# Peptides against a protein of PDB entry 7BBL: the designs that were tried, part 67

Target 1, 86 residues: chain A of PDB entry 7BBL
Amino acid sequence: IAQESLESQEQRARAALRERYLRSLLAMVGHQVSFTLHEGVRVAAHFGATDLDVANFYVSQLQTPIGVQAEALLRCSDIISYTFKP

## One batch from the design tools (peptide; made by RFdiffusion4, then SolubleMPNN)

Design b2_p19_5_s3 (from b2_p19_5, 5 letters changed)
Fold by OpenDDE base, seed 1:
Structure b2_p19_5_s3 (fold): chain B 86 residues (1-86), chain A 19 residues (1-19)
Amino acid sequence: as target 1 above (86 residues)
Amino acid sequence: SAAAARQAAFWAAAYAAFA
């Protein structure tokens, strides 16, 4: 019997992941988030907003081993993963 | 901008120190 095309399956998969990502961003609002960056670097910060076009995270009270930055931008490409308590 | 440059330096230092 006929199956959904590979392209269609991949499109649905990408759409599902995108929706999950966006919902995750909404859930982060007002919460402290732990970010895992490249080379094993981990930081924590309060989530502010994102620019979906520029792919930046706007955060506050960024905690790093070298100090705390009141306001900061995190490049999406620098982030491997993140966790937070909803 | 100066702010952007400061942040860039911050990240460069962070990765250099922790990598």
Scores: peptide ipSAE 0.028, ipTM 0.523, DockQ to the pose 0.030
Fold by OpenDDE base, seed 5:
Structure b2_p19_5_s3 (fold): chain B 86 residues (1-86), chain A 19 residues (1-19)
Amino acid sequence: as target 1 above (86 residues)
Amino acid sequence: SAAAARQAAFWAAAYAAFA
């Protein structure tokens, strides 16, 4: 009997997560997304694009508790989670 | 750039206000 190595299992797991992430990006294009940031900050913005290499989110009409930014760049490192309706 | 600085200040203010 053959068994997949631990290394291979981990690789498949990472690949699956990456695929889900990419699919979510495709699904959210043009939609308003709710972002949960650090320190209890929550914002909503229309998703435009993402820079996969630098891990940045290009968004528009960013609604924050202290104001609205017509155009903004969110660093993925600032984002804890996000939700949207496809 | 000035735009980048403004955005940075915005986020800094946001976190300061809600932390």
Scores: peptide ipSAE 0.030, ipTM 0.524, DockQ to the pose 0.029
Fold by OpenDDE base, seed 4:
Structure b2_p19_5_s3 (fold): chain B 86 residues (1-86), chain A 19 residues (1-19)
Amino acid sequence: as target 1 above (86 residues)
Amino acid sequence: SAAAARQAAFWAAAYAAFA
């Protein structure tokens, strides 16, 4: 039987990752999310929206170890991981 | 903007405190 090309396999892998990411964003709507940032910094905030072009997270009620921000913009490059309970 | 500058300062302080 014919085997799928390496390029096709990579394409499917990328598509799967993108789908998983988008589904996670949809699942975040209306929930407080815990973000792990660099240097062990952990924050919690209510998810607002994202911009796919710039890769930013728009959040509200950002709880940080040194204070609370009513609204904030988090760069995806600063985020190591995030978690929440649906 | 002032808001952007304030946020930048906030994050700078946060990372300085916990790095």
Scores: peptide ipSAE 0.036, ipTM 0.535, DockQ to the pose 0.029
Fold by OpenDDE base, seed 2:
Structure b2_p19_5_s3 (fold): chain B 86 residues (1-86), chain A 19 residues (1-19)
Amino acid sequence: as target 1 above (86 residues)
Amino acid sequence: SAAAARQAAFWAAAYAAFA
């Protein structure tokens, strides 16, 4: 019998992951998020928004090792990982 | 495409971060 192709299955899986991620992003708007950057740098900031295409994170009250930035942009390429506690 | 693959990896990692 006919069955869904591997490519189609993978596409559906990616779509499901994206939707789940987006819902999580919406839920954390305004909340503080912890980011782990390169060279062992860890920062915390309130999530503002993100550019889905470029995966940039726009944040506020960014607490960095060298001071606090009222507003800042974190590039996905600079981020090793990030965590959010609902 | 390579771009699509990178995006897929990002979404997978992002999902894991919120799971």
Scores: peptide ipSAE 0.029, ipTM 0.469, DockQ to the pose 0.063

Design b2_p19_5_s4 (from b2_p19_5, 6 letters changed)
Fold by OpenDDE base, seed 2:
Structure b2_p19_5_s4 (fold): chain B 86 residues (1-86), chain A 19 residues (1-19)
Amino acid sequence: as target 1 above (86 residues)
Amino acid sequence: SAAAARQAAFWAAAYAAYA
């Protein structure tokens, strides 16, 4: 029985992480997510969908410091972190 | 670019958060 190559192990590891991330997105659908943006800005919004290539977040009912935006797009590059309760 | 770097960091953090 031959051992799996290191390269193959790394490939499986990356695949596993991608799978877990995608499943987290599925768990996020319809739930309110708290996003931490740059400059200490925090917003909350209901998750709608993402652009897998760009990692844009399409959200609704975005609660910002200056009011609620019915529909909005959050750029991946603007997001520091996010949390939600599935 | 800075935006590209932040995007890469986002993906890395996302994967790590749900690892």
Scores: peptide ipSAE 0.079, ipTM 0.591, DockQ to the pose 0.051
Fold by OpenDDE base, seed 3:
Structure b2_p19_5_s4 (fold): chain B 86 residues (1-86), chain A 19 residues (1-19)
Amino acid sequence: as target 1 above (86 residues)
Amino acid sequence: SAAAARQAAFWAAAYAAYA
């Protein structure tokens, strides 16, 4: 009985996780997202678009501790976690 | 680099969050 190699199984698993992530991005469009950044900074912004390769988040109405930025770019390297209501 | 490490961690967490 032929069995799929471990390497092939891992590739399929990674592909499945990426698909679920991409679907979550579609669900975020137009919604306000809460981002937890480094140094305990928390911000909220409306999701606009993302760079699929680098995971840069292009957002609007970014609420920061010192004010609101109309448009901004949040790099994945700055983000610890994020949450939103679908 | 630290930035590269954070990017890798982001992808891992992002995928897992929606499993």
Scores: peptide ipSAE 0.092, ipTM 0.603, DockQ to the pose 0.053
Fold by OpenDDE base, seed 5:
Structure b2_p19_5_s4 (fold): chain B 86 residues (1-86), chain A 19 residues (1-19)
Amino acid sequence: as target 1 above (86 residues)
Amino acid sequence: SAAAARQAAFWAAAYAAYA
């Protein structure tokens, strides 16, 4: 009887999460995205690009509580979650 | 590292939000 090791299980879990994340990025292209930041702050922006290693978000038309930024950078550490309609 | 942990947590959150 063969059984997958704990290490292999964790590897599969990480791979699955990474795949889902990447698929969400592809689906995000051309859509306005709503980002939930710390302290309940919500912003909306158009997706531009990300760096695959750090997961920084390069966005445009960022709507913030203090105004609109034509171009902006959101670090993954700033983001709690995001949503959009594919 | 803390940064790596945050990135992993982000991917988990993205999975939950997108799925």
Scores: peptide ipSAE 0.097, ipTM 0.617, DockQ to the pose 0.062
Fold by OpenDDE base, seed 1:
Structure b2_p19_5_s4 (fold): chain B 86 residues (1-86), chain A 19 residues (1-19)
Amino acid sequence: as target 1 above (86 residues)
Amino acid sequence: SAAAARQAAFWAAAYAAYA
């Protein structure tokens, strides 16, 4: 039987993950998002924009344990997960 | 790198949420 190469399978997997990521970003537009960060930190912020290449989140009204920032930058690599009300 | 791995994990979480 024929089997897809490992490299091809990995490429499809990465493409699927990227697509779901991008769709989630589109769905976040105009919504407040709850972010789960490392060390059990949870913050909430309104989605503004992203730099898809650098993987940064530009957000507003960032609610942190120590206060609210009008505008802030979150690194994608610092985010474990996020939820929002569609 | 660790940062790249965390970014990949983020994408995986997004996939799980929207699959």
Scores: peptide ipSAE 0.079, ipTM 0.605, DockQ to the pose 0.060

Design b2_p19_6_s3 (from b2_p19_6, 6 letters changed)
Fold by OpenDDE base, seed 1:
Structure b2_p19_6_s3 (fold): chain B 86 residues (1-86), chain A 19 residues (1-19)
Amino acid sequence: as target 1 above (86 residues)
Amino acid sequence: AAVERLEAELEAIRAAFLA
């Protein structure tokens, strides 16, 4: 059997990671997600959608210390991490 | 491929969310 090129192996690895990520996004749709933002700020919101380039997270019922925002847009650059219960 | 199909679904979800 011929050995797969390094470039091909890397391509498959990237594709696998992308697929796993996309499946995770689908699993998040409609669920409440906890977001950790800069300066330790933590908010919770129902995940609605994202741009494919992960520029924005479109969410609803965003819970902040000040109150609840029905609709909101979270920039990916503002998000440190997130977690959710499937 | 699987990636393209997933992206298509997510794009449709985004479009519907913004509509």
Scores: peptide ipSAE 0.640, ipTM 0.927, DockQ to the pose 0.908
Fold by OpenDDE base, seed 4:
Structure b2_p19_6_s3 (fold): chain B 86 residues (1-86), chain A 19 residues (1-19)
Amino acid sequence: as target 1 above (86 residues)
Amino acid sequence: AAVERLEAELEAIRAAFLA
């Protein structure tokens, strides 16, 4: 029985995850996203775009505990998690 | 191929957003 190598399986898995991620980003465009940042800070913002290499999140109407920012940049490294409804 | 297409689309969105 011919079987795909482990490394090949892992490669396909990575590709699948990448595709899933990218599709999720597309689904986020124009929608409000809830971000969980460090120290338990939670913010909401409308997703605008991302850098695919640096993974920055360009957002608008960022709601923070101290006010609303019309435009903002969220670095992926500062984001613990995010959720949205497509 | 699918990944590349998705990335291209997202890059276009980024460009438009920043323009």
Scores: peptide ipSAE 0.637, ipTM 0.926, DockQ to the pose 0.929
Fold by OpenDDE base, seed 2:
Structure b2_p19_6_s3 (fold): chain B 86 residues (1-86), chain A 19 residues (1-19)
Amino acid sequence: as target 1 above (86 residues)
Amino acid sequence: AAVERLEAELEAIRAAFLA
């Protein structure tokens, strides 16, 4: 039988990864997320929205080591990892 | 189509959040 080209397989793989990422973002909306930042800093915030291109994270009730910010913008470049309960 | 739909939903959420 006909075999799918390598390029086509890679395209499907990229699409699958993108879909997985987007579904994860959608699942975070409205939930509290724990973010690990540089230098071991960890914060928690309610995830509101994100830019799909730059991946700016618009959050609320950001709990930082020195206080709570009602609203904040987190840059993707500041984030090492994150976790949340769907 | 799935990716496009998801992106549209997330963009709508962003727009509403910032409004």
Scores: peptide ipSAE 0.638, ipTM 0.926, DockQ to the pose 0.907
Fold by OpenDDE base, seed 5:
Structure b2_p19_6_s3 (fold): chain B 86 residues (1-86), chain A 19 residues (1-19)
Amino acid sequence: as target 1 above (86 residues)
Amino acid sequence: AAVERLEAELEAIRAAFLA
């Protein structure tokens, strides 16, 4: 029985995870996302776009405890968790 | 191939958002 190399198996596994991640990002586009930031700060924003490598989040209508920002840039390093309804 | 298509689509969305 021909067996796929370990390296190839690992490549397929990484690709599968990457695909799932990217599909999740697409599902998020245009939807409001709830973000949990440091110190218990929670914000909501409409997801516009993201960098695939640097992982910046470009959002609009960012609702913060002190007001609403029409446009904003969030960095993954500032985000503890997030949730959204697709 | 699926990953590449998805990345291209997301990059297009980013470009349009920032334009």
Scores: peptide ipSAE 0.637, ipTM 0.926, DockQ to the pose 0.962

Design b2_p19_6_s4 (from b2_p19_6, 6 letters changed)
Fold by OpenDDE base, seed 2:
Structure b2_p19_6_s4 (fold): chain B 86 residues (1-86), chain A 19 residues (1-19)
Amino acid sequence: as target 1 above (86 residues)
Amino acid sequence: AEVARLEAELEAIRAAFLA
């Protein structure tokens, strides 16, 4: 039988990864997320939205070491990792 | 098509959040 080209297989793989990523973002919407920032700083916030290129994270109720911000904008470059409970 | 749908949904969420 006919075999799918390597390029086609790679295209499907990229699409699958993108879809998986986007679904994970949707799963975070409205949920509290724990962010690990530089210098060991850890914050928690309710995930509101993000740009499609994930340049910015729009959050609410940001809990920082020095207080809580009702609304905030986190740059992707400031984030080392994050975790949340779906 | 599925990716496009998901991206559209996320964009709508972002727009609503900023409105």
Scores: peptide ipSAE 0.634, ipTM 0.925, DockQ to the pose 0.950
Fold by OpenDDE base, seed 5:
Structure b2_p19_6_s4 (fold): chain B 86 residues (1-86), chain A 19 residues (1-19)
Amino acid sequence: as target 1 above (86 residues)
Amino acid sequence: AEVARLEAELEAIRAAFLA
């Protein structure tokens, strides 16, 4: 039995994870996402898109503790966790 | 190929959102 190289196995594993991630993002589009930010701040927003390389979330109707922003940019570095229902 | 397609779709969504 021909054995795939370790490098090739790692490439397939990375590709599988990337695909799952991208599919998750696609499933998120248009849905409200709950974000947990630093200092216990929790917000909800409708997901628009991400910047695949810069790792930003472009969202709308961002519900913050001090009001609603029609459009907003969330940096991934500001996000501790998030959840949504597809 | 599938990953490339998904990335293209995400790029299109991003472009539409920011346009």
Scores: peptide ipSAE 0.045, ipTM 0.623, DockQ to the pose 0.897; fails the geometry check
Fold by OpenDDE base, seed 4:
Structure b2_p19_6_s4 (fold): chain B 86 residues (1-86), chain A 19 residues (1-19)
Amino acid sequence: as target 1 above (86 residues)
Amino acid sequence: AEVARLEAELEAIRAAFLA
């Protein structure tokens, strides 16, 4: 019985996860996303775009505890998690 | 191939957003 190598299986798995991630990003475009940042800070913003390499989030109408920013950049390193409804 | 297509689309979105 011919069987795919373990490394090949892992490669396909990585590709599948990447595709899933990218599709989720596309689904976020134009939608409000809730971001959990450090120190328990939670913000909401409309997703605009991302960097594919650095994974920065370019957002608009960022709602923060101290006000709303029309445009903002959220670095991936500052984000603990995020959620959205497609 | 599909990944590349998706990445290209997202890159276009980024470019448009920053323009």
Scores: peptide ipSAE 0.635, ipTM 0.925, DockQ to the pose 0.951
Fold by OpenDDE base, seed 1:
Structure b2_p19_6_s4 (fold): chain B 86 residues (1-86), chain A 19 residues (1-19)
Amino acid sequence: as target 1 above (86 residues)
Amino acid sequence: AEVARLEAELEAIRAAFLA
């Protein structure tokens, strides 16, 4: 049995992660998502869309410790993780 | 191919949201 190259294995792994990411984005549209940011900060917001090129999250009804922001943009680099109920 | 399709769908959603 021919052994798959390391590069090919890594490529498949990256592709799988990308697919799961995109599927999660599609699944969360319109739902409230809990975002974990740096320094233990957690916020909740309704997901609207992402900017694939700039890696931004466009959200609404962002719940922050000091109030609710109707419309907001979260930088992907500021997000550690997110969870939601489909 | 599937990833490309998902990206296209996401792009359409993004366009609609930002319109």
Scores: peptide ipSAE 0.052, ipTM 0.629, DockQ to the pose 0.822; fails the geometry check

Design b2_p19_7_s1 (from b2_p19_7, 6 letters changed)
Fold by OpenDDE base, seed 5:
Parts: C-alpha cells; structure tokens; sequence
Structure b2_p19_7_s1 (fold): chain B 86 residues (1-86), chain A 19 residues (1-19)
C-alpha cells in the first residue's frame, strides 16, 4: 500500500484546520462572540464581518473591561481564541 | 481577496454544512 508523504499529510491537516476556521467565521455572522485577547483580557461582541484581505474583525457592542464600544475593529493578531453558540 | 479565494477553493465543489 502506497504511503502518503509527510508533506502531503501536513498539507491535508492544515487544509482541514483552515476549513474549520473559515466555517467558524461564516457561523459567527450575526452572533455574539466571546474573544480572548492577550494579558487575559476577555471581551464579547456581536460579529459583523471580516476583512478578507487583512482578516480584521468588524464588531459591534464590544464589551470591554473599561466599557462598551458601539463599533470596533479587532485585529486577528490580537485574538488568541474565541467561542460562540451557532 | 486572499481569504475569499481560499474559501471559494475549499467549498466550491461540495455542499457545505457550517460547523
């Protein structure tokens, strides 16, 4: 039985994770999402859209430790993780 | 866009159930 190369295995794994990520973005639209940022900061916001070039998150009603921002831009690089209910 | 093209490539050929 032919064995798939290590490179091919890694490529499939990355593709699967990327697909999961992209599907999560689609599922987030219109929902409140809890974001974990650096330094243990946690915020919640209604997800609006992403910038498909830069991967910024455009959100509304951002609940931060210092108050609520009606509209905000979260950089993908600032986000460690997120959770939401579809 | 980069992500749009990647999304298209991943999903265009199949039905998609969002997970």
Amino acid sequence: as target 1 above (86 residues)
Amino acid sequence: SALEEELRALFAERAAAIA
Scores: peptide ipSAE 0.037, ipTM 0.554, DockQ to the pose 0.122
Fold by OpenDDE base, seed 1:
Structure b2_p19_7_s1 (fold): chain B 86 residues (1-86), chain A 19 residues (1-19)
Amino acid sequence: as target 1 above (86 residues)
Amino acid sequence: SALEEELRALFAERAAAIA
């Protein structure tokens, strides 16, 4: 039975994940997003935009454990996961 | 950037919904 190589399958998987990632970023624009950070820290903020080159999230009304920050920059590398309702 | 070009190409070729 003819089947694509493992390398090709992995490439498709990576491409699919990259597409889903970007689509999620576009879908969350203007919505409140719940972010899970390291050490069990959870914050919520309205998503504004992302910088694909620098890997930053630009957000507003960031609800932190010690208060609300009007505008903030979150490093994507510090984010474990996020959820939102489109 | 190279990443943006790659992703743009992906979306141009595929029109799948968010999985």
Scores: peptide ipSAE 0.042, ipTM 0.590, DockQ to the pose 0.087
Fold by OpenDDE base, seed 2:
Structure b2_p19_7_s1 (fold): chain B 86 residues (1-86), chain A 19 residues (1-19)
Amino acid sequence: as target 1 above (86 residues)
Amino acid sequence: SALEEELRALFAERAAAIA
């Protein structure tokens, strides 16, 4: 019985992870998201949209340790993880 | 766009569109 190659399995795994990520981006639209940034910085913001070319995060009501910023842009490279309630 | 095209490709077989 034929089986899928290891490389093919890895490709499917990568595709699944990417799909999961993209679905999360779609799911967070209109929701408040908690972001973990580098150096222990944690912020929360309402998600507006992403730049589908660069994957920048356009957010509003960004709650930072030093205050609230009405509108802000977060780069993917600045973000370690995020969580939200769909 | 890069991510848009990637998403479209991933969902093409399921006839899914970007929301």
Scores: peptide ipSAE 0.039, ipTM 0.553, DockQ to the pose 0.128
Fold by OpenDDE base, seed 4:
Structure b2_p19_7_s1 (fold): chain B 86 residues (1-86), chain A 19 residues (1-19)
Amino acid sequence: as target 1 above (86 residues)
Amino acid sequence: SALEEELRALFAERAAAIA
């Protein structure tokens, strides 16, 4: 039986994850997203836009433990995970 | 970016639901 190489399987897996990621970004537009940051910090904000090149999240009404920030930029490197309801 | 172009091409050929 013909079977993909391990390398090919890994490539497809990465591609699938990348596609899933981008689809999630599109689905996030206009929705409130919960972000898990480092040091156990969790924030919620309305997703505005993203820069795929710089990997920044532009959000509004960022709810932080120390208050609400009207406009904010979240770097992907600062984000551990995020969740939202489409 | 290269990734952005790759994904753009992917979405162009696919009409699957976004969410």
Scores: peptide ipSAE 0.028, ipTM 0.540, DockQ to the pose 0.097

Design b2_p19_7_s2 (from b2_p19_7, 7 letters changed)
Fold by OpenDDE base, seed 4:
Structure b2_p19_7_s2 (fold): chain B 86 residues (1-86), chain A 19 residues (1-19)
Amino acid sequence: as target 1 above (86 residues)
Amino acid sequence: SALEEELRRLFAERAAAIA
């Protein structure tokens, strides 16, 4: 029986991760998200939207270590991970 | 983006519910 190549398996795995990512973006709409940033910084904010072309997170009520920022832009490259309750 | 288009097509083809 023909076996799927390793390359094909890896492609499917990457596709699955990309799908999960997109689904998470859809799921976080209207929710507060906790972001883990570099240098041990953790912030929380209400999700607004993402820009898939530039990979940015547009958020509001960003709770930072030094205060709350009404509107903010978080670059994907600045984010290590994020969590939220669907 | 190319990725966005790819994912859009993926969901459309699967006809899966977008949570």
Scores: peptide ipSAE 0.066, ipTM 0.597, DockQ to the pose 0.095
Fold by OpenDDE base, seed 3:
Structure b2_p19_7_s2 (fold): chain B 86 residues (1-86), chain A 19 residues (1-19)
Amino acid sequence: as target 1 above (86 residues)
Amino acid sequence: SALEEELRRLFAERAAAIA
């Protein structure tokens, strides 16, 4: 029985994860999102937009441990995970 | 947008693989 190679299976898995990520970005627009950053820091903000090239999140009403910031820019590399209600 | 273009690329590649 012919079987797909491990490399091919991993490639399909990566493609599926990429699609899930992009779909989540589209669903996130206009909603409040909870972000988990490094060192256990958690923040919440209204999502505005993202740039695939710059790898940044443009948000508003960012709630941080030390206060609220009206407008902010979050680097994708600083984000561990996020959750929201679509 | 860039996001839409990336999605279009992914779906096009998937369709090509199935065909």
Scores: peptide ipSAE 0.086, ipTM 0.627, DockQ to the pose 0.069
Fold by OpenDDE base, seed 1:
Structure b2_p19_7_s2 (fold): chain B 86 residues (1-86), chain A 19 residues (1-19)
Amino acid sequence: as target 1 above (86 residues)
Amino acid sequence: SALEEELRRLFAERAAAIA
């Protein structure tokens, strides 16, 4: 059995991760998501949507250490990870 | 939406690679 090249394997892996990411965005619609930001900051918010290039998260009821923000925009570059219950 | 279009594109590319 011919072995797939390393480059091809990496390409498939990247595609799989991208698909998983996009599916998670679809799944989190309407759910409260816990976001881990830089410097160990953690916030929770209800997911609304992302922009066309999937660079920003539009959320509501953002819970921060200093209070709740009704509407907010989270940049993908500010997010380290997130979790939610589908 | 752009999200659905991106997923569709990924699936199409995968199918093309397999074929």
Scores: peptide ipSAE 0.103, ipTM 0.646, DockQ to the pose 0.069; fails the geometry check
Fold by OpenDDE base, seed 2:
Structure b2_p19_7_s2 (fold): chain B 86 residues (1-86), chain A 19 residues (1-19)
Amino acid sequence: as target 1 above (86 residues)
Amino acid sequence: SALEEELRRLFAERAAAIA
């Protein structure tokens, strides 16, 4: 029995991470999500959808330190982490 | 949706690998 290659192991690990990510996207639909952005900025917004190709978060009622935006687009690259209650 | 389809793809690939 040949041992699984390191590359194969890494592939499975990446797939598992991707699965977790996608599951979270499905779970946050219709919920308010708290996003942690760069520079310690934290915002909350109702999740709308994501763009799988561009990797953007489409949200509504975005609560920012300077006010509330009815609709907004958050780039995944701007997001450090997010939390929500399913 | 595209998101759901991708999930299905991931699960299908995993199932095929361990079958």
Scores: peptide ipSAE 0.101, ipTM 0.646, DockQ to the pose 0.068

Design b2_p19_7_s3 (from b2_p19_7, 7 letters changed)
Fold by OpenDDE base, seed 3:
Structure b2_p19_7_s3 (fold): chain B 86 residues (1-86), chain A 19 residues (1-19)
Amino acid sequence: as target 1 above (86 residues)
Amino acid sequence: SALEEELRALFAARAAAIA
């Protein structure tokens, strides 16, 4: 019985992760999200929207160690990970 | 893909409201 190649398995895995990412963005709308940034910085903000092509996150009420930023733009390249409760 | 296009439209519309 033929087995799926390793390359094919990796392709399916990448596709699944990509879809999970996109669906997480849908679930994120209107919720407070905790972001882990570089240098060990962690912030929380209310998610507004994102541009799939530019990979920017438009957020509000960004809680930083030095205060709250009413409106802010987070670049995807600045983000290590994020968590939220749907 | 169709999924990405739908998401792009949704987020673009919302971004316009925020801007």
Scores: peptide ipSAE 0.022, ipTM 0.462, DockQ to the pose 0.647
Fold by OpenDDE base, seed 4:
Formats: C-alpha cells, sequence, structure tokens
Structure b2_p19_7_s3 (fold): chain B 86 residues (1-86), chain A 19 residues (1-19)
C-alpha cells in the first residue's frame, strides 16, 4: 500500500487553501465585504479591486468605527479575515 | 501579474484533473 508523503500532503493542503483564497477574491467583486482587522476592529466596505501582485484591497465607502472613508487601501497584512455574501 | 498567473495555473490544473 502506497502512502503519500507528508511533504506532498502539505503541498496539496497549501494549494487547496490558495485556490480557496483566489476564488474568494473573484467572488468578492461587486460586493460589500466585512473585514476583521487587528485589535478587534471590524469594518465594511465595497470591494473595488485588488493589487494583483501585492494583494492589497482597494475599497470604497469604508465604514469604520469613527466614520466613513470614501476610498481606502487595506493591506493584506492588516486583514485577519473577511466575509461577504456572494 | 503574479495573481493572475497563479489563478490561471490553478484553474488549468483543476480542469486537467477533471478531464
Amino acid sequence: as target 1 above (86 residues)
Amino acid sequence: SALEEELRALFAARAAAIA
């Protein structure tokens, strides 16, 4: 009985996660997205675009705890998670 | 771009696996 190596298993897992992430970006287009940022900060914004090389999030009508920003750039490193209705 | 290339690669791989 042949068994897949640990390295191969990890590779498949990484590939699956990456695919899921990229598909979520496609599904995000044209939707309002809720972002969870550091320190429990949660914001909502309309998705505009991503930087295809850096994976920054360009958003509009960013609803923050202290007000609305017409346009904003969210760095991937600042985002813990996000959710939206496809 | 890097993201586009990776996305295309993933879709191609998936298509190949299903075919």
Scores: peptide ipSAE 0.033, ipTM 0.534, DockQ to the pose 0.100
Fold by OpenDDE base, seed 5:
Structure b2_p19_7_s3 (fold): chain B 86 residues (1-86), chain A 19 residues (1-19)
Amino acid sequence: as target 1 above (86 residues)
Amino acid sequence: SALEEELRALFAARAAAIA
């Protein structure tokens, strides 16, 4: 039987992960999200929107270790992971 | 936009695979 090449397997895996990511962005709108940043820093914020080209996170009520920011922009590159309840 | 187009492409591919 024909087997899928390693390259094709990796491609499918990447595509699946990307789809999950994009779906999560859509599901995140209007919800409070917990973000894990570098150096073990964790913050929480209400998700507003993303930049459709760069996927920056526009958030409100950002709870940081040094205080709360009413409005903020989180760069995708600064985020390690996030969790939220849909 | 990049994100919209990528999402559209992924869903289109998925639909095609299921069909």
Scores: peptide ipSAE 0.030, ipTM 0.532, DockQ to the pose 0.097
Fold by OpenDDE base, seed 2:
Structure b2_p19_7_s3 (fold): chain B 86 residues (1-86), chain A 19 residues (1-19)
Amino acid sequence: as target 1 above (86 residues)
Amino acid sequence: SALEEELRALFAARAAAIA
């Protein structure tokens, strides 16, 4: 029986994580998402879209500790985690 | 969208690996 190489296993694992990420992006469309940023900052916003090349999140009605911003861009590198109800 | 296209590509690759 042919055995899958370690490299192939790792490749599948990375692909699975990427798929999970992409599925989450598709699922959050039209939903309010809670983002956890650095320094414990938490914001909520309606998800619009992402730019895979620039790694930006296009959001609206961004609720920040200071106030609400109608439109905003969140860099992926600024985001620690996010949650939403599918 | 680019997002959907990439997801589609991942599924295609997985399907090819299975059968």
Scores: peptide ipSAE 0.043, ipTM 0.560, DockQ to the pose 0.069

